Peptides against a protein of PDB entry 3HTU. Designs and how they scored, part 3

Target 1, 75 residues: chain A of PDB entry 3HTU
Amino acid sequence: RRPEEWGKLIYQWVSRSGQNNSVFTLYELTNGEDTEDEEFHGLDEATLLRALQALQQEHKAEIITVSDGRGVKFF

## One batch from the design tools (peptide; made by RFdiffusion4, then SolubleMPNN)

Design b1_p8_5_s2 (from b1_p8_5, 3 letters changed)
Fold by OpenDDE base, seed 2:
Structure b1_p8_5_s2 (fold): chain B 75 residues (1-75), chain A 8 residues (1-8)
Amino acid sequence: as target 1 above (75 residues)
Amino acid sequence: PADFTYES
């Protein structure tokens, strides 16, 4: 799958589960209990980041990179 | 979730 395709799957989960406007760490998305049944569970961080960047281009997510950590907010 | 901690 391309990063854009992964992004689509991730955003579909966010929308269908009613978690828009929520913030996640990158770890929570791919290793958390809430996504255990999702295809993107276990996705490598590098590919995840590219997927989120694709969503960011569409204004569906905002990657938060601060000195003390990283996260992503979905819209 | 509303409350969270960033991954470092």
Scores: peptide ipSAE 0.056, ipTM 0.675, DockQ to the pose 0.192
Fold by OpenDDE base, seed 3:
Structure b1_p8_5_s2 (fold): chain B 75 residues (1-75), chain A 8 residues (1-8)
Amino acid sequence: as target 1 above (75 residues)
Amino acid sequence: PADFTYES
């Protein structure tokens, strides 16, 4: 799958599960209990970042990268 | 979730 396709799957989960307007750590998205049944569970961080960046371009997410950590907010 | 912590 291309990063954009992963992004679509991730956003579909966010929308369908009512997780919009919430913030996640990157770890929670791919390693958390809430996404265990999702295809993107276990996705490598590099690909995840590219997927989230694609969503960011569509104004559907905002990646928060600071010196003390990282996260992503979905809209 | 509402309560969260960034990856560090």
Scores: peptide ipSAE 0.057, ipTM 0.674, DockQ to the pose 0.193
Fold by OpenDDE base, seed 4:
Structure b1_p8_5_s2 (fold): chain B 75 residues (1-75), chain A 8 residues (1-8)
Amino acid sequence: as target 1 above (75 residues)
Amino acid sequence: PADFTYES
């Protein structure tokens, strides 16, 4: 799958899962309990980041990078 | 942006 395709799957989960939380650490998305049944569970961080960057270009997500932490907010 | 625990 291309990064854009992974991004689509991730965003579909965010949109259709019914969960209120729209802010995640990168680890939570690919290693958390809430995504255990998703195809993107276990996705490597490098590919995840590219997927999120694709969503960011579409204004569907914002990758938050600070001095000692990272996360992503979905819109 | 929301307040949350960042991955470190």
Scores: peptide ipSAE 0.057, ipTM 0.674, DockQ to the pose 0.146
Fold by OpenDDE base, seed 5:
Structure b1_p8_5_s2 (fold): chain B 75 residues (1-75), chain A 8 residues (1-8)
Amino acid sequence: as target 1 above (75 residues)
Amino acid sequence: PADFTYES
């Protein structure tokens, strides 16, 4: 899958589960219990970042990069 | 929005 395709799957999960405006760490998205049943569970961080960047271009997510970590907010 | 602890 292309990063954009992964982004679509991730955003579909966010939308269908009613979690728009939720904030996640990158770890929570791919390793958390809430996403265990999703295809993107276990996705490598590099691909995840590219997927989220694609969503960010569409104004569907905002990647938060700070000195003490990273996260993402979905819209 | 909810608070959270960032992951490195």
Scores: peptide ipSAE 0.057, ipTM 0.678, DockQ to the pose 0.159

Design b1_p8_5_s3 (from b1_p8_5, 4 letters changed)
Fold by OpenDDE base, seed 2:
Structure b1_p8_5_s3 (fold): chain B 75 residues (1-75), chain A 8 residues (1-8)
Amino acid sequence: as target 1 above (75 residues)
Amino acid sequence: PADFSYSS
């Protein structure tokens, strides 16, 4: 899958599960309990980041980088 | 969901 395709799957989960406007660490999306049944669970962080960047271009997400890590807010 | 600190 391309990063954009992963982004679509991730956003579909966000939307369907009512997680819009929520903030996640990148780790939570791929390693958290909430996504254990999703295809993107276990996705490498590099690909995840590219997927989120694709969503960010569509104004569906905002990646936030802080000193102790990174997070993402979905819209 | 994470808090505003975005730390795991």
Scores: peptide ipSAE 0.086, ipTM 0.726, DockQ to the pose 0.345
Fold by OpenDDE base, seed 1:
Structure b1_p8_5_s3 (fold): chain B 75 residues (1-75), chain A 8 residues (1-8)
Amino acid sequence: as target 1 above (75 residues)
Amino acid sequence: PADFSYSS
């Protein structure tokens, strides 16, 4: 899958599960309990980041960087 | 979901 395709799957989950306007750590998205049944569970962080960057270009997400890590907010 | 305290 291309990053854009992963992004689509991730955003579909966000939308269907009512997680819009919520913030996640990158770890939560791919390793958390909430996404255990999703195809993107276990996705490597590098690919995840590219997927999220694709969503960010569409104004559907914002990747947040802090001194001790990163997260993402979905819109 | 996180509370604006993040990790990688």
Scores: peptide ipSAE 0.088, ipTM 0.733, DockQ to the pose 0.357
Fold by OpenDDE base, seed 3:
Structure b1_p8_5_s3 (fold): chain B 75 residues (1-75), chain A 8 residues (1-8)
Amino acid sequence: as target 1 above (75 residues)
Amino acid sequence: PADFSYSS
């Protein structure tokens, strides 16, 4: 899958689960319990980041990078 | 969901 396709799957999960406007760490998106049944569970961080960047271009997400970690907010 | 603490 392309990063854009991964982004679509991730956003579909966020939207359908009613978690818009929620903030996640990158870790819990791919390694957390809430996404264990999703196809993107276990996705490598590099591909995840590219997927989120695609969503960010569409104003559907905002990646937050700080000195002690990274997260993402979905809209 | 996270609060305002993030991880790398």
Scores: peptide ipSAE 0.088, ipTM 0.732, DockQ to the pose 0.334
Fold by OpenDDE base, seed 4:
Structure b1_p8_5_s3 (fold): chain B 75 residues (1-75), chain A 8 residues (1-8)
Amino acid sequence: as target 1 above (75 residues)
Amino acid sequence: PADFSYSS
């Protein structure tokens, strides 16, 4: 799958589960219990980041990098 | 879901 295809799957999960406007760590998206049944569970962080960047270009997500952490907010 | 601390 291409990064934008992964982004589509991730955003579909966020939308269908009613978690828009929520903030996630990158880790819990691919390693958390809430996504264990999703195809993107276990996705490597590099590919995840590219997927989220594709969503960010569409104004569907915002990747947040702080001095001591990273996360993503979905819209 | 996480707070503003995110992943550190």
Scores: peptide ipSAE 0.087, ipTM 0.731, DockQ to the pose 0.316

Design b1_p8_5_s4 (from b1_p8_5, 4 letters changed)
Fold by OpenDDE base, seed 3:
Structure b1_p8_5_s4 (fold): chain B 75 residues (1-75), chain A 8 residues (1-8)
Amino acid sequence: as target 1 above (75 residues)
Amino acid sequence: PADFSYES
């Protein structure tokens, strides 16, 4: 899958589970309990970031990459 | 989900 396709799957999960406007750590998305049954569970961080960047271009997510933290907010 | 918290 391309990063854009991963982004679509991630956003579909966010939307269908009613978690829009929620903030996640990058770890929660790919390693957390809430996504264990999702296809993107276990996705490598590099690909995850590219997927989220695609969503960010569409104004569907905001990536936070401060010196002491990483996360993403979905809209 | 995190409450405006981020992974360190």
Scores: peptide ipSAE 0.078, ipTM 0.701, DockQ to the pose 0.367
Fold by OpenDDE base, seed 1:
Structure b1_p8_5_s4 (fold): chain B 75 residues (1-75), chain A 8 residues (1-8)
Amino acid sequence: as target 1 above (75 residues)
Amino acid sequence: PADFSYES
């Protein structure tokens, strides 16, 4: 899958599960219990980041990078 | 979901 395709799957989950306007760590998106049944569970962080960047271009997500921390907010 | 507590 291309990054934008992963992004689509991730956002579909966010939307279906009502997680819009929520903040996640990158880890919990791909390694957390809430996404265990999702195809993107276990996705490597590098690919995840590219997927989220694609969503960010569409203003559907905002990647938060602070000193000693990263996360993502979905809209 | 996190509470603005980001992964490091």
Scores: peptide ipSAE 0.078, ipTM 0.701, DockQ to the pose 0.360
Fold by OpenDDE base, seed 5:
Structure b1_p8_5_s4 (fold): chain B 75 residues (1-75), chain A 8 residues (1-8)
Amino acid sequence: as target 1 above (75 residues)
Amino acid sequence: PADFSYES
């Protein structure tokens, strides 16, 4: 899958589960219990970042990169 | 979901 396709799957999960406007760490998004049944569970961080960047271009997510950690907010 | 204290 291309990063944009992964982004689509991730955002579909966020939207369908009613978690828009939620904040996740990158770890819990791909390694957390809430996404265990999703195809993107276990996705490598590099690909995840590219997927989230694609969503960010569409104003559907914002990647938070601060010195004390990283996360993502979905819109 | 996390708060604004993200994992590093």
Scores: peptide ipSAE 0.078, ipTM 0.698, DockQ to the pose 0.334
Fold by OpenDDE base, seed 2:
Structure b1_p8_5_s4 (fold): chain B 75 residues (1-75), chain A 8 residues (1-8)
Amino acid sequence: as target 1 above (75 residues)
Amino acid sequence: PADFSYES
């Protein structure tokens, strides 16, 4: 899958599960309990980041980078 | 979901 395709899957999960407006760490999305049944569970962080960046271009997500961590908010 | 500390 292309990053954009992963992004679509992630966003679909966010939307369908009512997780919009919630902030996630990148780790939570791919390693958290809430996504254990999702295809993107276990996705490498590099690909995840590219997927989220694709969503960000569409204004569907905002990647938050801080000195000691990163997160993402979905819209 | 994480708080604004991002758990990191």
Scores: peptide ipSAE 0.076, ipTM 0.696, DockQ to the pose 0.328

Design b1_p8_6_s1 (from b1_p8_6, 4 letters changed)
Fold by OpenDDE base, seed 1:
Structure b1_p8_6_s1 (fold): chain B 75 residues (1-75), chain A 8 residues (1-8)
Amino acid sequence: as target 1 above (75 residues)
Amino acid sequence: PSSLEYEP
């Protein structure tokens, strides 16, 4: 899958599960309990980041990068 | 749950 395709799957989950306007750590998205049944569970962080960047271009997500952590907010 | 673990 292309990054934008992963992004689509991720956002579909966010939307269906009612997680819009929620913040996740990158680890939580791919390794957390809430996404265990999702195709993107276990996705490598590099590909995840590219997927999220694609969503960010569409203003559907905002990647949060600070000195002591990273996360993403979905809209 | 992430809100308990990370705050931007």
Scores: peptide ipSAE 0.094, ipTM 0.745, DockQ to the pose 0.372
Fold by OpenDDE base, seed 5:
Parts: sequence; structure tokens; C-alpha cells
Structure b1_p8_6_s1 (fold): chain B 75 residues (1-75), chain A 8 residues (1-8)
Amino acid sequence: as target 1 above (75 residues)
Amino acid sequence: PSSLEYEP
């Protein structure tokens, strides 16, 4: 899958599960209990970041980078 | 919302 395709799957989950406007750590998104049944569970961080960057370009997500970590907010 | 994480 291309990063954009992963992004689509991730955002579909966000939308269908009512997680819009929620903030996740990258770990929670791919390793957390809430996404265990999703295809993107276990996705490597590099591919995840590219997927989220694609969503960010579409104004569907915002990657948050601070001195003590990173996360993502979905819109 | 969740806290932010540190990734190596």
C-alpha cells in the first residue's frame, strides 16, 4: 500500500469510530488496543508518518511535534 | 486526548 492508501484506511477508522478531533500518540495508533483489529495495526513508524503527512496535506490531520514527543490530531 | 510520545 502507498502511504496515501494507509492514510485513507486510518482516517476511515477515525471517522467511523468517532475519533475526529482526538489526539493520539503514534504508538497508540499502531500499537494500541483500540486499533488491534485494524489493518494498520503494527504499521512501521516511517510508513505511518508518510500516511499522516498525506492526511495532513488534505487537512485531515495535524502531526504534533514537541520536545517531549510526537502525536497526531485528526479532524 | 492522549499524551505525546517519544520515538527513538
Scores: peptide ipSAE 0.108, ipTM 0.736, DockQ to the pose 0.205; fails the geometry check
Fold by OpenDDE base, seed 2:
Structure b1_p8_6_s1 (fold): chain B 75 residues (1-75), chain A 8 residues (1-8)
Amino acid sequence: as target 1 above (75 residues)
Amino acid sequence: PSSLEYEP
């Protein structure tokens, strides 16, 4: 899958599960309990980041970067 | 989900 396709899957999960406006760490998305049944569970962080960047371009997500960590907010 | 914590 292309990053954009992963992004679509992730956002679909966010929308269906009512996680819009929630903030996740990147780890939570791919390694958390909430996504254990999702295809993107276990996705490598590099690909995840590209997927989220694609969503960010569509204003569906905002990647939050701080000196000691990263997260993402979905809209 | 977390509103305050970030992945290191």
Scores: peptide ipSAE 0.109, ipTM 0.741, DockQ to the pose 0.335
Fold by OpenDDE base, seed 4:
Structure b1_p8_6_s1 (fold): chain B 75 residues (1-75), chain A 8 residues (1-8)
Amino acid sequence: as target 1 above (75 residues)
Amino acid sequence: PSSLEYEP
């Protein structure tokens, strides 16, 4: 899958689960319990980041990077 | 979600 396709799957999960306007660490998104049944669980961070960047371009997410800490907020 | 758990 292309990064944009992963981004679509991730955002669909966010929307369907009603978690818009929530914040996740990158680790929670791909390794957390809440996403264990999702196709993107276990996705490598590099690909995840590209997927989130695609969503960011569409103003559907914002990648947070402060003091070496990283996360993402979905809209 | 971890809005309160996220600590930069």
Scores: peptide ipSAE 0.100, ipTM 0.743, DockQ to the pose 0.389

Design b1_p8_6_s2 (from b1_p8_6, 3 letters changed)
Fold by OpenDDE base, seed 5:
Structure b1_p8_6_s2 (fold): chain B 75 residues (1-75), chain A 8 residues (1-8)
Amino acid sequence: as target 1 above (75 residues)
Amino acid sequence: PSSLVYTP
């Protein structure tokens, strides 16, 4: 899958689960209990980041990067 | 969801 395709799957989950406007750590998305049944569970961080960047371009997400970590807010 | 930022 391309990053954009992964982004679509991730956003679909966010929307279906009613978690729009929520903030997640990158770890929660790929390793959390809430996404265990999702295809993107276990996705490597590099690919995840590219997927989120694709969503960010569409104004569907905002990647939060600080010196001590990273997260993402979905809209 | 979390209010924290992940630290690799």
Scores: peptide ipSAE 0.114, ipTM 0.725, DockQ to the pose 0.334
Fold by OpenDDE base, seed 3:
Structure b1_p8_6_s2 (fold): chain B 75 residues (1-75), chain A 8 residues (1-8)
Amino acid sequence: as target 1 above (75 residues)
Amino acid sequence: PSSLVYTP
């Protein structure tokens, strides 16, 4: 799958599960308990980041980069 | 969702 396709899957989960306007660490998205049954669970961080960047361009997410970690806010 | 991520 292309990053944009992964982004679509991730956002679909966010929307359908009512996680809009929520903040996640990148780890929670791919390694958390809440996404264990999702296709993107276990996705490598590099690909995840590209997927989120695609969503960011669509104003559906905002990647948060801090000194000690990264996260993402979904809209 | 994580409360450990600060969003200004």
Scores: peptide ipSAE 0.089, ipTM 0.730, DockQ to the pose 0.606
Fold by OpenDDE base, seed 1:
Structure b1_p8_6_s2 (fold): chain B 75 residues (1-75), chain A 8 residues (1-8)
Amino acid sequence: as target 1 above (75 residues)
Amino acid sequence: PSSLVYTP
């Protein structure tokens, strides 16, 4: 899958599960309990980041960089 | 969702 395709799957989950306007660490998205049944569970962080960047271009997400970590807010 | 990430 292309990053854009992963992004679509991720955002579909966000929308269907009512997680819009929620914040996640990148780890939570791919390793958390909430996404255990999703195809993107276990996705490598590098690919995840690219997927999120694609969503960011569509104004559907904002990648957050903190002093010692990263997260994402979905819209 | 995480409560540890600060959003601007």
Scores: peptide ipSAE 0.090, ipTM 0.736, DockQ to the pose 0.635
Fold by OpenDDE base, seed 2:
Structure b1_p8_6_s2 (fold): chain B 75 residues (1-75), chain A 8 residues (1-8)
Amino acid sequence: as target 1 above (75 residues)
Amino acid sequence: PSSLVYTP
């Protein structure tokens, strides 16, 4: 899958689970309990980041960078 | 959702 395709899957999960406007760490998306049954669970962080960047370009997400990590907010 | 507080 291309990053954009992963982004679509991730956003679909966020939307159908009603978690828009929630903030996640990148780790939670791929390693958290909430996504254990999702295809993107276990996705490498590099690909995840590219997927989120694609969503960000579509104004569907905002990648948050802080001194001690990164997260993402979905819209 | 994260338990951490982020300030975008």
Scores: peptide ipSAE 0.105, ipTM 0.730, DockQ to the pose 0.663

Design b1_p8_6_s3 (from b1_p8_6, 4 letters changed)
Fold by OpenDDE base, seed 4:
Structure b1_p8_6_s3 (fold): chain B 75 residues (1-75), chain A 8 residues (1-8)
Amino acid sequence: as target 1 above (75 residues)
Amino acid sequence: PSSLKYEP
């Protein structure tokens, strides 16, 4: 799958589960209990980041990178 | 969702 395709799957999960406007660490998205049944569970961080960047271009997410960690907010 | 918020 292309990064954009992964982004679509991730955003669909966020939307269907009613978690818009919520913040996640990158680890929670791919390694958390809440996404164990999702296709993107276990996705490598590099690909995840590219997927989120695609969503960010569409103003559907905002990647947060600070000195003490990284996360993402979905809209 | 994370309980830790990174938003400035």
Scores: peptide ipSAE 0.114, ipTM 0.744, DockQ to the pose 0.654
Fold by OpenDDE base, seed 2:
Structure b1_p8_6_s3 (fold): chain B 75 residues (1-75), chain A 8 residues (1-8)
Amino acid sequence: as target 1 above (75 residues)
Amino acid sequence: PSSLKYEP
């Protein structure tokens, strides 16, 4: 899958599960209990980041990068 | 959801 396709899957999960306006760490998205049944569970962080960047271009997510960590907010 | 938490 392309990053954009992963992004679509992730956002579909966000929308269907009512997680809009929620903040996640990148780890939670791919390693958390909430996504254990999702295809993107276990996705490598590099690809995840590209997927989220695609969503960010569509104003569906905001990646938060700080010196001591990262997260993402979905809209 | 992390409530504005960040991964290290």
Scores: peptide ipSAE 0.114, ipTM 0.731, DockQ to the pose 0.365
Fold by OpenDDE base, seed 5:
Structure b1_p8_6_s3 (fold): chain B 75 residues (1-75), chain A 8 residues (1-8)
Amino acid sequence: as target 1 above (75 residues)
Amino acid sequence: PSSLKYEP
């Protein structure tokens, strides 16, 4: 899958589960209990970042990379 | 939540 395709799957989960406007760590998205049944569970961080960057370009997500942590907010 | 979550 291309990063954009992963992004689509991730955002679909976010949207369907009512997680819009929620903040996640990258770890929570790919290793958390809430996404255990999702295809993107276990996705490597590098690919995840590219997927989220694609969503960010579409204004569907905002990647947060402050010194005190990293995360992503979905819109 | 709307608050930032920390990822190690």
Scores: peptide ipSAE 0.112, ipTM 0.728, DockQ to the pose 0.214
Fold by OpenDDE base, seed 1:
Structure b1_p8_6_s3 (fold): chain B 75 residues (1-75), chain A 8 residues (1-8)
Amino acid sequence: as target 1 above (75 residues)
Amino acid sequence: PSSLKYEP
């Protein structure tokens, strides 16, 4: 899958599960309990980041990269 | 969702 395709799957989960306007650590998205049944569970962080960047371009997400942690906010 | 809260 291409990054944008992963992004689509991720956002579909966010939307369907009612997680819009929520913040996640990158780890939670790919390793958390909430996404255990999702296709993107276990996705490597590098690919995840590219997927999220694609969503960010569409203003559907905002990647949070601070010195003390990283995460993403979905809209 | 994360327990962490970030401000844009």
Scores: peptide ipSAE 0.137, ipTM 0.766, DockQ to the pose 0.774

Design b1_p8_6_s4 (from b1_p8_6, 3 letters changed)
Fold by OpenDDE base, seed 3:
Formats: structure tokens, C-alpha cells, sequence
Structure b1_p8_6_s4 (fold): chain B 75 residues (1-75), chain A 8 residues (1-8)
């Protein structure tokens, strides 16, 4: 899958599970309990980041970059 | 959702 395809899957989960307007660490998205049954569980962080960047371009997400770590806010 | 990110 291309990053944008992963982004689509991720956002579909966000929408279907009612996680819009929620904030996640990158780790939670791919390693957390909430996504254990999702295809993107276990996705490498580099690909995840590219997927989220694709969503960010569509204003569906905002990647949070702080010195203490990274996360993402879904809209 | 992460409270840690909210506190960042």
C-alpha cells in the first residue's frame, strides 16, 4: 500500500470509531490497544508518518511535533 | 487518545 492508501485506512478507522478530534501518539496508532484489529496496526513509523502527512494535506489531521515526542490530531 | 500529547 502507498502511504496515502494507509492514510485512507487510518482515517476510515478514525471516522468509524468516532475518534475525530482526538489526539494520538504515533505509537498509539500502530501499537495501541484501540487499533489491534486494524490493518495498520504494526505499521512502521516512517510509513505511518507519510500516511499522516497525506491526511494532513487534506486537513484531516495535524501532526504534532514537540521536543518531547510526536503525535497527531484527527479532525 | 493520549493525554500525554494533550499536555505537550
Amino acid sequence: as target 1 above (75 residues)
Amino acid sequence: PSSLVYSS
Scores: peptide ipSAE 0.090, ipTM 0.744, DockQ to the pose 0.500
Fold by OpenDDE base, seed 1:
Structure b1_p8_6_s4 (fold): chain B 75 residues (1-75), chain A 8 residues (1-8)
Amino acid sequence: as target 1 above (75 residues)
Amino acid sequence: PSSLVYSS
């Protein structure tokens, strides 16, 4: 899958599960309990980041890249 | 969801 395709899957989960306007660490998205049943669980962080960047271009996410507590907010 | 992002 391309990053954009991963982004689509991630955002579909966000929307369908009612996680809009929620904040996640990057780790939580791919390694957390909330996404254990999702295809993107276990996705490497580099690919995840690219997926989220694609969503960010669509104004569906905002990546927070501070030194500590990096994460993403979905809209 | 996490609130940790806002801690820094």
Scores: peptide ipSAE 0.083, ipTM 0.740, DockQ to the pose 0.438
Fold by OpenDDE base, seed 5:
Structure b1_p8_6_s4 (fold): chain B 75 residues (1-75), chain A 8 residues (1-8)
Amino acid sequence: as target 1 above (75 residues)
Amino acid sequence: PSSLVYSS
């Protein structure tokens, strides 16, 4: 899958599960309990980041980069 | 959802 395709799957999960306007660490998205049944669970961080960047271009997410880690807010 | 990131 291309990064934008992963982004689509991730956002579909966010939307369908009613978790819009929520903030996640990158780790929670791919390693957390809430996404264990999703295809993107276990996705490598590099591909995840590219997927989220695709969503960011569409104004569906905002990647948060801080000195102590990274996260993402979905809209 | 992460409270840690939210508070950052």
Scores: peptide ipSAE 0.090, ipTM 0.745, DockQ to the pose 0.525
Fold by OpenDDE base, seed 4:
Structure b1_p8_6_s4 (fold): chain B 75 residues (1-75), chain A 8 residues (1-8)
Amino acid sequence: as target 1 above (75 residues)
Amino acid sequence: PSSLVYSS
């Protein structure tokens, strides 16, 4: 899958599960209990980041970088 | 969802 295809799957989960306007760490998206049944569970962080960057270009997400970690807010 | 990231 291309990064934008992964982004589509991630955003579909966010929308259908009512997680819009929520903030996640990158770890929660690919390793958390809430996404255990999703195809993107276990996705490597490099590919995840590219997927989120594709969503960010579409104004559907904002990647958050703080001193001690990274996260993402979905819109 | 992570409140930690949001509050930082």
Scores: peptide ipSAE 0.092, ipTM 0.741, DockQ to the pose 0.530

Design b1_p8_7_s1 (from b1_p8_7 with T7S P8S)
Fold by OpenDDE base, seed 2:
Structure b1_p8_7_s1 (fold): chain B 75 residues (1-75), chain A 8 residues (1-8)
Amino acid sequence: as target 1 above (75 residues)
Amino acid sequence: PASFSYSS
């Protein structure tokens, strides 16, 4: 899958599960309990980041980078 | 861990 395709899957989960406006660490998205049954669970962070960047371009997500780590907010 | 936490 391309990053954009992963992004689509991630956003579909966000939308279906009512997680819009939620904030996640990148780790929580791919390793958290909430996404255990999702195809993107276990996705490597590099690919995840690219997927989120694709969503960000579509104004569906905002990657947050602070000194103590990174997260993402979905819209 | 990051300074962020999951919240919905």
Scores: peptide ipSAE 0.083, ipTM 0.707, DockQ to the pose 0.222
Fold by OpenDDE base, seed 3:
Structure b1_p8_7_s1 (fold): chain B 75 residues (1-75), chain A 8 residues (1-8)
Amino acid sequence: as target 1 above (75 residues)
Amino acid sequence: PASFSYSS
């Protein structure tokens, strides 16, 4: 899958599960209990980041970069 | 993981 395709899957989960306007660490998104049954669970961070960047371009997400890690806010 | 956690 291309990053954009992963982004679509991730956002579909966010929307369908009512997680819009939520904030996740990148770790929670791919390694958390809430996404264990999703295809993107276990996705490598590099690919995840590219997927989220694609969503960010569409104003569907905002990547949060801080000194002590990174996260993402979905809209 | 980052210092912040999941929230909605």
Scores: peptide ipSAE 0.082, ipTM 0.707, DockQ to the pose 0.242
Fold by OpenDDE base, seed 1:
Structure b1_p8_7_s1 (fold): chain B 75 residues (1-75), chain A 8 residues (1-8)
Amino acid sequence: as target 1 above (75 residues)
Amino acid sequence: PASFSYSS
């Protein structure tokens, strides 16, 4: 899958599960219990980041980069 | 993980 395709799957989960406006660490998104049943669970962080960047271009997510880690907020 | 955690 291309990053954009992963992004689509991720955002579909966000939307269907009512996680819009939620904030996740990148780790929680792919390794957390909340996404255990999703195809993107276990996705490598590099690919995840690219997927999220695609969503960010569509204003569906905002990647949060702090000195002590990274996360993402979905809209 | 980052210093912040999951929130909704």
Scores: peptide ipSAE 0.081, ipTM 0.707, DockQ to the pose 0.234
Fold by OpenDDE base, seed 4:
Structure b1_p8_7_s1 (fold): chain B 75 residues (1-75), chain A 8 residues (1-8)
Amino acid sequence: as target 1 above (75 residues)
Amino acid sequence: PASFSYSS
């Protein structure tokens, strides 16, 4: 799958599960209990970041980079 | 994990 295809799957989960306007760490998205049944569970962080960057270009997400970690807010 | 976490 291409990054934008992964982004689509991630955003579909966010929308269908009612997680819009929520903030996640990158770890929670791919390793958390809430996404264990999703195809993107276990996705490597590098590919995840590219997927989220694709969503960010569409104004559907905002990647948050701080000195002690990274996260993402979905819209 | 980052310094912040998900919360509903």
Scores: peptide ipSAE 0.088, ipTM 0.704, DockQ to the pose 0.219

